# Peptides against a protein of PDB entry 8PQO: the designs that were tried, part 189

Target 1, 252 residues: chain A of PDB entry 8PQO
Amino acid sequence: VLLKEYRVILPVSVDEYQVGQLYSVAEASKNETGGGEGVEVLVNEPYEKDGEKGQYTHKIYHLQSKVPTFVRMLAPEGALNIHEKAWNAYPYCRTVITNEYMKEDFLIKIETWHKPDLGTQENVHKLEPEAWKHVEAVYIDIADRSQVLSKDYKAEEDPAKFKSIKTGRGPLGPNWKQELVNQKDCPYMCAYKLVTVKFKWWGLQNKVENFIHKQERRLFTNFHRQLFCWLDKWVDLTMDDIRRMEEETKRQ

## One batch from the design tools (peptide; made by RFdiffusion4, then SolubleMPNN)

Design b1_p26_1_s2 (from b1_p26_1, 18 letters changed)
Fold by OpenDDE base, seed 3:
Structure b1_p26_1_s2 (fold): chain B 252 residues (1-252), chain A 26 residues (1-26)
Amino acid sequence: as target 1 above (252 residues)
Amino acid sequence: MMFGIMEIAKLMLDITLENYLKKLKE
């Protein structure tokens, strides 16, 4: 098991982020080839548990159409089905990813708290002290180009170059986080993303767990760079606007 | 987390397939 807490600081408010996240997810999904194909939504309903209220979603990603024919023929039963269970109670969110074939030998859990701070809180997910000792805190700086792979880099998605016309935010210089503290008119938040990766196959545990974390970090970095650089596209949208957009997308 | 899952899924599938085939040969 490998745990890391990724802390992503953004010059947006917690309330703004809720809109921006949904917009950016939708936009990013449109840009992905075959993004909606093979996705089955089993459950999408409100939930209430232990005082937590939100939306529960259970999706299955069927990979049968995404792999070569010989792979489909050779793959064991359940190997091509990925389950995603999500509890969205913003500003808290939890996602659990599993596979039918691997069962208990594979788990990816992502728990996120969105807080109006600069990533200074320790153990925001309230882990046991012994467990918290094994968590590496990783700060993601969306303005730091060195954290972005060359193949992922796009100038139009570079926070160090982007200037928001609607809000005046950006570009983000090397010391933007420190400067943000002195700018009383600019909101800020941190997404605390605790990622738990478990892969119990002998000889592959460390390799796979580290690989998954590397991919998650890459994903978080690119996503939040996009989210910020798309600020002018979503900052004036309301949650109702987002809901309408989602409904329109479902009809297409 | 809609996007990015495919890269992880493909990797996991490759690993799964390799291990499955290895077990069948044993």
Scores: peptide ipSAE 0.145, ipTM 0.759, DockQ to the pose 0.481
Fold by OpenDDE base, seed 2:
Structure b1_p26_1_s2 (fold): chain B 252 residues (1-252), chain A 26 residues (1-26)
Amino acid sequence: as target 1 above (252 residues)
Amino acid sequence: MMFGIMEIAKLMLDITLENYLKKLKE
């Protein structure tokens, strides 16, 4: 098991982020060919648990159409089905990813708290001390180009170049976080993403767990760079606007 | 978070398939 807490600081408010996240997810999914293909929504309902109220979703990603025919023919039963269970109680979110074939030998859990701070809280997820001491805190700086793979880099998604017309935010210089502290008019927040990766196959545990973390970090980095650079597209939208857009997309 | 699942899934499938094939040969 490998745990890391990714802390993503953004010059947006917690309330703004909720809109921006939903918009950016929708936009990113449109840009990916076949992003919605093979996705089955089993459950989408409100939930209440331990004082937490939100929306629960259970999705199955059927990968049969995404792999070569020979893989589909040789793959064990259930190996091509990925389950995603998500509890969305913003500003808290939890996602659990499992595979039917691997069962308990594979787990990706992502727990996120969105806080109106600069990533300074320790153990925001309230882990036991023994568990927390094994968690690596990883700060993601969306303005740091060195954290972005060359193949992922797009100038239009570079926070160091982007200037929001609607808000005046950006571009983000090398010391943007420090400068932000002195700017009373600019909101900020941190997404604390505790990622738990479990892969119990002997000889492959460390390799796979580290790989998954690398991919998650890459995803978080690129996503939040996009989220910020798309600020002018979503900052004036309301949650009702987002819900309407989602409903319209479902009808198509 | 849908976008990152495919790359992870592909790797997992490759590993799973490799492991499965090895077991079949034993």
Scores: peptide ipSAE 0.154, ipTM 0.761, DockQ to the pose 0.456
Fold by OpenDDE base, seed 5:
Structure b1_p26_1_s2 (fold): chain B 252 residues (1-252), chain A 26 residues (1-26)
Amino acid sequence: as target 1 above (252 residues)
Amino acid sequence: MMFGIMEIAKLMLDITLENYLKKLKE
């Protein structure tokens, strides 16, 4: 098991982020080829547990159409089905990813707290001390081009070049986080993303767990760069606007 | 939320298939 807490600082408020995240997810999904194909929604309902209120979703990603025929023929039963269970109680969110074939030998859990701070809170997810001491804190700087793969880089999604017309935020220089403290009119937040990766197959555990973390970091980095650079597209939207957009998308 | 599940899925499938094939040869 490998745990890392990714801390993504953004020059947006927690409330703004809720809109921006949903918009950016929808936008990114549209840009992905086959992003919605093979997705089965088993459950989508409100939940309440221990004072936590939110939306619970259970989705199955059927990958049969995403792999070559010979892979489908060779794949064991359940290997091409990935389950995603999500508890969305913004500003808290939890996602659990499992596979039918690997069962307990594979787990990806992503727990996120969105806080109106600069990533200074320790153990925001309230892990036991023994567990917390093994968690690596990883700061993602959305303005740092060196954290972006060349193949992922787009100038229009570079926070170091982008300036929001509507808000005046950006571009983000090398010391933007330090400068942000002095800008009382600019909101900020941190997404604390605790990622737990479990892969128990002997000889592959470390390799796979590290690889998954590398991919998650890449995804978080690119996503939040987009989110910020798309600020002018979503900053004036309300949650009701987002809901309408989602409903319209479902009807298509 | 669907954060790049396909990249992870591809890796997991490759590993799964490799492991499965090894077991079939036993």
Scores: peptide ipSAE 0.152, ipTM 0.765, DockQ to the pose 0.489
Fold by OpenDDE base, seed 4:
Structure b1_p26_1_s2 (fold): chain B 252 residues (1-252), chain A 26 residues (1-26)
Amino acid sequence: as target 1 above (252 residues)
Amino acid sequence: MMFGIMEIAKLMLDITLENYLKKLKE
């Protein structure tokens, strides 16, 4: 098991982020091959548990159509089905990813707290001390180009170049986080993403767990760079606007 | 929240397939 807590600081408020996240997810999904294809929603219902209120979703990603024929022919039963269980109680969110074939040998859990701070809280997910001491805190700087793979880099998604017309935020220089403290009119938040990766196949545990974390980090980095650079596209949207957009996307 | 599940899925599929094939050869 490998745990890392990714801390993504953004010059947006927690409330703004809720809109921006949903918008950016929707926008990014449009550009992905097979964005919604092969996704089965098993459950989508409100939940209330231990004071946590939100929306629970259980989705199955059927990858049969997304892999080559030879993979489909050779893959064991259940291997091409990925289950995603999500508890969305913004500003808290939990996602659990499992696979039918790997069963208990594979788990990705992403627990996110969105806090109006600069990523200074320790153990925001309230892990036991013994567990917390093994968590690596990883700060993602959306303005740091060195954290972006060359193949992922787009100038239009570079926070170091972007200037929001609507908000005046950006561009984010090398010391933008420090400067943000002095900008009382600019909101900020941190997404604390505790990522738990478990892969129990002998000889592959460390390799796979580290690889998944690398991919998650890459994803978080790119996503939040987009989120910020798309600020002018979503900052004036309401949650109702987002819901309408989601419904429109489902119809495509 | 659609966070890179496809990329991870692809990796997992590759690993799964490789492992499965190895087991079949045993």
Scores: peptide ipSAE 0.142, ipTM 0.760, DockQ to the pose 0.546

Design b1_p26_1_s3 (from b1_p26_1, 16 letters changed)
Fold by OpenDDE base, seed 5:
Structure b1_p26_1_s3 (fold): chain B 252 residues (1-252), chain A 26 residues (1-26)
Amino acid sequence: as target 1 above (252 residues)
Amino acid sequence: PLFGINEIAFLMLNITMENYLKELEE
């Protein structure tokens, strides 16, 4: 099991992020080839547990059509079915990803707290001390070009170049986080993403767990760079606007 | 149904699978 807490600092408020996240997810999904293909929604309902209220979803991603024929032919029964259970109670979110074939031997859990701070809270997810000491904190700097793969880089999605017309935020220089403290009119937040990865196969555990974390980091980096650079597209939208967009999309 | 997805799960599955498959082909 490998645990890392990714901390993504953004020059947006927690409230703004809720809109921006949903917008950016939708936009990113449209840009992905085969997006939504092979997705089965089993459950989509509100939940309430221990004072936590939100939306619960259970989805199955059928990957049979997304893998080469030889992979599909060699894959054991259930190996290409990924289950995603998600509890969305913004500003708290939890996602659990499992596989029918691997059962308890495979787990990806992502727990996110969105806080109006600069990533200074320790153990925001309230792990036991023994567990917390094994968690690596990883700071993602969306303005740092060196954290972006060349193949992922787009100038129009570079926070170091982007200037928001509507808000005046950006571009983000090398010391933007430090400078942000002095800008009282600019909101900020941190997404604390605790990622738990378990791949319990002898000889492959460390390799696969590290690989998955590498992909998660890449995803978080690129996504939040986009989110920020798309600020002018979503900053004037309300949650009601997003809901209307969702309904319109469902009808298509 | 796409609007209700977590930014992690859907995109992660795509990116991870693509990269993993590329590595297998090498």
Scores: peptide ipSAE 0.035, ipTM 0.692, DockQ to the pose 0.175
Fold by OpenDDE base, seed 4:
Structure b1_p26_1_s3 (fold): chain B 252 residues (1-252), chain A 26 residues (1-26)
Amino acid sequence: as target 1 above (252 residues)
Amino acid sequence: PLFGINEIAFLMLNITMENYLKELEE
């Protein structure tokens, strides 16, 4: 099991982020392979548990059409069906990803707290001390080009170059986080993403667990760079606007 | 694109899988 807490600091408010996140997901997914193909929604219902109120979803991602033929041919029954159970109670979210074949031997859990701070809270997910001491805190700096793979880099998605016309935020210089403290009119937040990866196959555990974390980090980095650089596209939208957009999309 | 409360997870899964497949080809 490999646990890392990714802390993504952004010059947006928690409320703004809710809109920006949904917008950016929609925008980023337009050109992604597979779109909504192979997704089966089993459950989509509100939930209330232990003071947490939100929306629960259970989805199955059927990957048979998304993998090479040789993988499909070699994959055991159920190995290409990914189950996603998600609890969305923004500003808290939890996603649990499992596989029908691997069962207890495979787990990806992503728990996110969105807090109006600069990533300074320790153990925001309230792990036991013994567990917390094994969590690596990883700070993602969206302005740090060195954290971006060359193949992922786009100038139009570079927070160090972007200037928001609507908000005046950016560009984000090397000390942008420190400068936020002096910019009292600029909101900020941190997404605390605790990622738990378990892959209990002998000889492959470390390789796969590290690989998944590497991909998640890459995703979080690129996504939030986009989110910020698309600020002018979504900052004036409301959650109602997003919901309307979602409904319009569902009607298609 | 797929809209929903948890579309980020969907995006994460797709990107992760795509990256994995690309690395297998390299």
Scores: peptide ipSAE 0.040, ipTM 0.697, DockQ to the pose 0.102; fails the geometry check
Fold by OpenDDE base, seed 3:
Structure b1_p26_1_s3 (fold): chain B 252 residues (1-252), chain A 26 residues (1-26)
Amino acid sequence: as target 1 above (252 residues)
Amino acid sequence: PLFGINEIAFLMLNITMENYLKELEE
């Protein structure tokens, strides 16, 4: 098991982020090849449990059409079905990813708190001390080009170059986080993303767990760079606007 | 294309799979 807490600081408010995240997810998914193909939605309903109120979703990702033929032919029953269970009670979110074949031997859990701070809170997910001491805190700086793979880099998605016309935010210089503290008119937040990865296969555990974390970090970095650089596209949208957009997309 | 509340995980799967396949080819 490998745990890391990724902390992503953004020059947006927690309320703004709710809209921006949904917009950016939609846009990013459209830009990906095969987006939505092989996805089965089993459950999509409101939930209320232990004082937590939000939306629960259960999706199955069928990967049969996304893997090479030889992999599909050799894959055991259920091995190419990925289950995603998500609890969205923004500003708290939890996602659990499992596989039918691997059962308890495979787990990806992502728990996120969105807080109006600069990533200074310790153990925001309230882990036991023994567990918390094994968590690596990883700060993602969306303005740091060195954290971006060359193949992922796009100038139009570079926070160090982007200037928001609607809000005046950006570009983000090398010391943007420190400067933000002195700018009382600019909101800020941190997404605390605790990622738990378990891959219990002899000889492959460390390799796969580290690989998955590497991909998660890459995803979080690129996604939030896009989210910020798309600020002018979503900052004036409301949650109602987002809901309408979602409904329109479902009809297409 | 699917439009849902929690599609970020699907993006992760796509990226992971693409990268894994590329690594196997190397």
Scores: peptide ipSAE 0.035, ipTM 0.689, DockQ to the pose 0.115
Fold by OpenDDE base, seed 2:
Structure b1_p26_1_s3 (fold): chain B 252 residues (1-252), chain A 26 residues (1-26)
Amino acid sequence: as target 1 above (252 residues)
Amino acid sequence: PLFGINEIAFLMLNITMENYLKELEE
C-alpha cells in the first residue's frame, strides 16, 4: 500500500473551484476519445452518512474495447471491469476504484478536502497517527514548469504566462504563493488529495503502485494548470449554469 | 452522458488507463 497526500494550491476560492472543476472536467473530456463508452451507471442517488450529505454513484467501466485484442483475449474474467464508487459531498469527495478480478488485492482510493488555506493543515483527513506517519505529503505547484513533462506542456496552459482578464489574477511567478498571502483581494484554496493505492501482487506491487501515483500526480498537475488558465471561461458561471450545461450534454 | 457529478473520477481513470496502455506500447 502506498499513500500520498497531494496538496494543490490555487488562487481561487473554494466556491469558485467547484464551478471551475466541473467546467474543466467537461472541457478535458471533450478532448478524450471514447468518453462514455463502456460505462454502466448502477447507482446514482443522494446519501447521508455520519453527518456527510451528498451524491453517491456506482459505475462500472468496461474496458474490453479500450485494450488491444491480445490483452482482451488473455485477460482473466472480470479483469477489465473497473468499479467506481464515489461520494460527492463538496467540499469533501471520496472515490473508490476496485476491480472484479483483483477484489481486495486492488484499490485506488482518492479522498479530497477543499480548504481555504495554503496547504498548511496536517492530517486534514484525520487518519490515525500510525497511518498518517506513512503518508507522504506532495506539493503540486501549478506554476512550476519543472513539474510538467515536456510532452504535456502547452503554452496556453502555462500559469506562468496566463493573465486573467476578468479577475486580474496571474501570471504566477516563482513566488506567487508568498505574494498571494499579501493580496487580501485574491482568494486561495488547497485541494488535499489523499491517494491510497494498493496492488497486492508479488513482484509488481511497488512498480504498479508507484506507476499509478505517478500518473495521478501528472493528472493533478496538468488538470489544475488547465483549470487556472481557463479561469476567464468559467469564473462567471454559476453552479446552475454548470447544471444546465450538463443537461444539454446529456441531450446530445 | 458522463458529464456530471463524478466526471472527475472518470477523467482520472481514463487518463490513467490511457497512459498505462501507451507505456505498454513503448
Scores: peptide ipSAE 0.088, ipTM 0.720, DockQ to the pose 0.104; fails the geometry check

Design b1_p26_1_s4 (from b1_p26_1, 18 letters changed)
Fold by OpenDDE base, seed 1:
Structure b1_p26_1_s4 (fold): chain B 252 residues (1-252), chain A 26 residues (1-26)
Amino acid sequence: as target 1 above (252 residues)
Amino acid sequence: MMFGIMEIAKLMLDITLEAYLKALLE
């Protein structure tokens, strides 16, 4: 098991991020191979637990059409079905990804708190001290080009070059986070993403767990660079607008 | 339908698939 807490600081408010995240997910999903194909929604209902109120979803991703023929032919029963359970109680969210075949031997859990701070809170997810001391805190700087793979880099998605016409935010210079502390008129937040990866397979655990974390970090970096650079596209949208976009994405 | 705020899930699908396939092939 490998735990890391990724802290992503953004020059947006917690309320703005709710819209921006949903927009960016929908927009990015349009570019994914197969779109919503192979997605089965088992549950989509409100929930309430321990004072937490939100929406619970259970989806199955059927990967049979996404893998090479030889993999599909050799895959054990259930091996190509991925389950995603999500508890969305913004500003808190939890997503759990499992596989029918791997059972308890495979887990990706992402727990996110969105806080109106600059990533200064320690143990925001309230882990036991013994567990927390083993969590690596990783700061993602969306303006730092060195954190972006060359193949992922796009000039139109570079926060160091982008200037929002609607809000005046950006471009983000090398010291943008420090300067943000002194800019009272610019909102800011931090997404605290605690990522738990478990891959219990003899000889492969550390390799696979580290690989997944590497890819998660890459994903978070690229996603939030897009989110910021798309600010003018989503900042004036309502939640109803977002819901319509989600429905359109599902049909593609 | 509301996406889970971490329904980066569709984006995570490729990541999960790649990791899973690598594990199966090694």
Scores: peptide ipSAE 0.051, ipTM 0.726, DockQ to the pose 0.167; fails the geometry check
Fold by OpenDDE base, seed 5:
Structure b1_p26_1_s4 (fold): chain B 252 residues (1-252), chain A 26 residues (1-26)
Amino acid sequence: as target 1 above (252 residues)
Amino acid sequence: MMFGIMEIAKLMLDITLEAYLKALLE
């Protein structure tokens, strides 16, 4: 088991992020080859547990059509079915990824708190002390080009070059986080993403768990760079606008 | 709401597949 807490600081408010995240996910998912195909929604309902209220979703991703024939032939039963259970109670979110074949030997859990701070809170997910001492805190700087793979880099998605016309935010220089403290008119937040990875296959555990974390970090970095650089596209939208857009998309 | 983590889900699928394939090769 390998746990890391990724802290993504953004020059947006927690309320703004709620809109921006949903917009950016929808935008980034447009025209994706794997978008929607092979996805089975088992459950999509509101939930309430221990004072937490939100939306619960259970999806199955069937990978049979997304892999080569020889992979389908070699894959054991259930190996190409990925289950995603998600609890969205913004500003808290939790996602659990499992596989039918691997059962308890495979788990990816992503728990996120969105807080109006600069990533200074310790153990925001309230882990036991023994567990928390093993969690590595990883700060993602969306303005740091060195954290982006060359193949992923796009100039139009570079926070160090982007300036929001509507808000005046950006470009983000090397010390943008420190400067943000003095910018009282600019809101900020941190997404605390606790990622738990389990891959209990002897000889491969550490290798695979580290690999998954590497890819998660890559995703978080690229996504939030996009979110910020698309600020002018979503900052004037409301949650009602987003909900309407989602409903319209579902009907198409 | 169903779009909340679509990009994450896509990557998770790719990661899972790659991890599985690596395991088969070991």
Scores: peptide ipSAE 0.036, ipTM 0.700, DockQ to the pose 0.264
Fold by OpenDDE base, seed 2:
Parts: structure tokens; C-alpha cells; sequence
Structure b1_p26_1_s4 (fold): chain B 252 residues (1-252), chain A 26 residues (1-26)
């Protein structure tokens, strides 16, 4: 099991982020391989648990169409079915990914708290001390070019170059986080993303767990660079606007 | 109903698929 807490600082408010995240996910997913094929929504309902109130979803991703024929023929039963259970109670979110074949030997859990701070809180997810001491805190700086792979870099998605016309935010220089404290008109937040990866397979555990974390970090970095650079596209939208956009997309 | 959450899952799927398939085929 490998745990890391990714802390992403953004010059937006917690309320703004809710809109920006939904917008950016919709935009970023347009060219993804997931599409709608092979996705089965089992549950989509409100929930209440331990004072937490939100929306619960259970989806199955059937990967049979995403792999070569010989893989489909040789894959064990259930190996190509990925289950995703998600609890959305913004500003808190939890996603659990499992596989029918691997059962308890495979787990990806992502728990996110969105806080109006600069990533200074320790153990925001309230882990036991023994568990928390094994968590690596990883700060993602969306303005740091060195954290972006060359193949992922786009100038139009570079926070160090972007200037928001609508808000005046950006570009983000090397010391943007320190300077942000002195800008009372610019809100800020941190997404604390605790990622738990378990891949209990002899000889492959460390390799796969580290690989998944590497990909998650890459995803978080690129996504939030996009979110900020697309600020002018979503900052004037409301949650109602987003809901209408989502409904319109479903009808097409 | 949060359609945007479903879209987040799509992004996560590519990562999970790549890692999982790599492990299965080794």
C-alpha cells in the first residue's frame, strides 16, 4: 500500500473551484478514450452518512472493447470490469476504484478536501497517527514548468504565461504563492488529495503502485493547469449553468 | 445528479486501465 497526499494550490476560491472543476472535467474528457461506451451506471442517488450529505454513484467500466481480442479471450472472469464508487459531498469527495477479479488485492482510493488555505493543514483527512506518518505530502505547483512532461506541455495551458482578462489573475511567477497572501482581492484554496493505492501482487506491488501514483500526479498537474488557464471560460458560470450544460450534453 | 463527477471518472479510467493492463500482460 502506498499513500500520498497531493496538495494543489490554486488562486481561486473553494466556491469557484466547484464550477471550474466541473467545467474543466467536461472539457478535458472530450478527447479521452473513455467515452460513453462500456460505462454502466448502477447507482446514482443522494446519500447521508456520518453527517456527510451528497451524491453517491456506482459505475462499472467494461473494458472488453478497450483491449485486443486475444486479451479478452485470455482475461480471467471479471478482470476487465472496473468498479468506481464515488461520494460527492463537496467540498469533500471520495472515489474508490476496484476490480472484480483482483477483489481486495486492488484498490485506488482518492479522498479530497477543498480548503480555503495554502496547503498548510496537516492530516486534514484525520488519519490515525501511525497511518499518517507513512503518508508523503506532495506539493503540486501549477506554475512550475519542471513538473510538466514535455509531451504534455502546451503554451496556452501554461499558468506562467496566462493572464485572466475577467479576473486579472496571472501570470503566475515563481513566487506567486507568497505574493498571493498580499493580494486581498485574490482568493485561494488547496485541494488536499489523499491517494491510496494498493496492488497486492507479488513482484509487481511497488512497480504498479508507484506507476499509478506517477500517473495520478501527472493527471492532477495537467488538469489544474488547464483549470486555471480556462478561468475566463468558466468564472462567470454558476452551478445552475453547469447543470444545464450537463443536461444538454446528455441529450446529444 | 452530478454529471461532472462522471467525467472525472473517465479521466481516471485511462490511468487505471493503463496500469492494470500493464500488470495483467506481464
Amino acid sequence: as target 1 above (252 residues)
Amino acid sequence: MMFGIMEIAKLMLDITLEAYLKALLE
Scores: peptide ipSAE 0.041, ipTM 0.701, DockQ to the pose 0.162
Fold by OpenDDE base, seed 3:
Structure b1_p26_1_s4 (fold): chain B 252 residues (1-252), chain A 26 residues (1-26)
Amino acid sequence: as target 1 above (252 residues)
Amino acid sequence: MMFGIMEIAKLMLDITLEAYLKALLE
């Protein structure tokens, strides 16, 4: 089991981020080949548990059509079915990813707190001290081009070049986070993403767990660069607007 | 409803292709 806490600082408020996240997920999904193909929604309902109130979703991602034929032929039954269980109680979110074939031997858990700070809180997820001491804190700087793979880089998604017309935020220079502290008119927040990865196959555990974390970091970096650079597209939207957009997407 | 798509669409394909191929073919 390998745990890391990714901290993503953004020049947006916690309330703004709620809209921006949903918009950016929808937009990014549209840009992906295949879109929502192979996605089966089993559950989508409100939940309330231990004072946590939000929306629970259970989805199955059928990857059979998205892998080469030889992979489909070699893959054991259930190996290409990924289950995603998500509890969205913003500003707290939890996502659990499992696989039908690997069962208890595979787990990706992503727990996120969105806080109106600059990523300075320790152990926001309230882990036991023994567990917390094994968690590596990883800061993601969306303005740092060196953290982006060349194949992922797009100039229109570069926070160091983008300037929001509607808000005046950006471009983000090398010291943007420190400068943000002195800008009382610019909101900020941090997404604390505790990622737990378990891949319990002898000889492959460390390799795969580290690989998954590498991909998660890559995903978080690219996503939040997009989120910021798309600020003018979503900053004036309301949650009702987002809900309407989601309904329209479902009809397609 | 849309939450989680980014985590699976871009992550799990790479994981499934690379991790499972390594596990099944080695």
Scores: peptide ipSAE 0.035, ipTM 0.697, DockQ to the pose 0.330

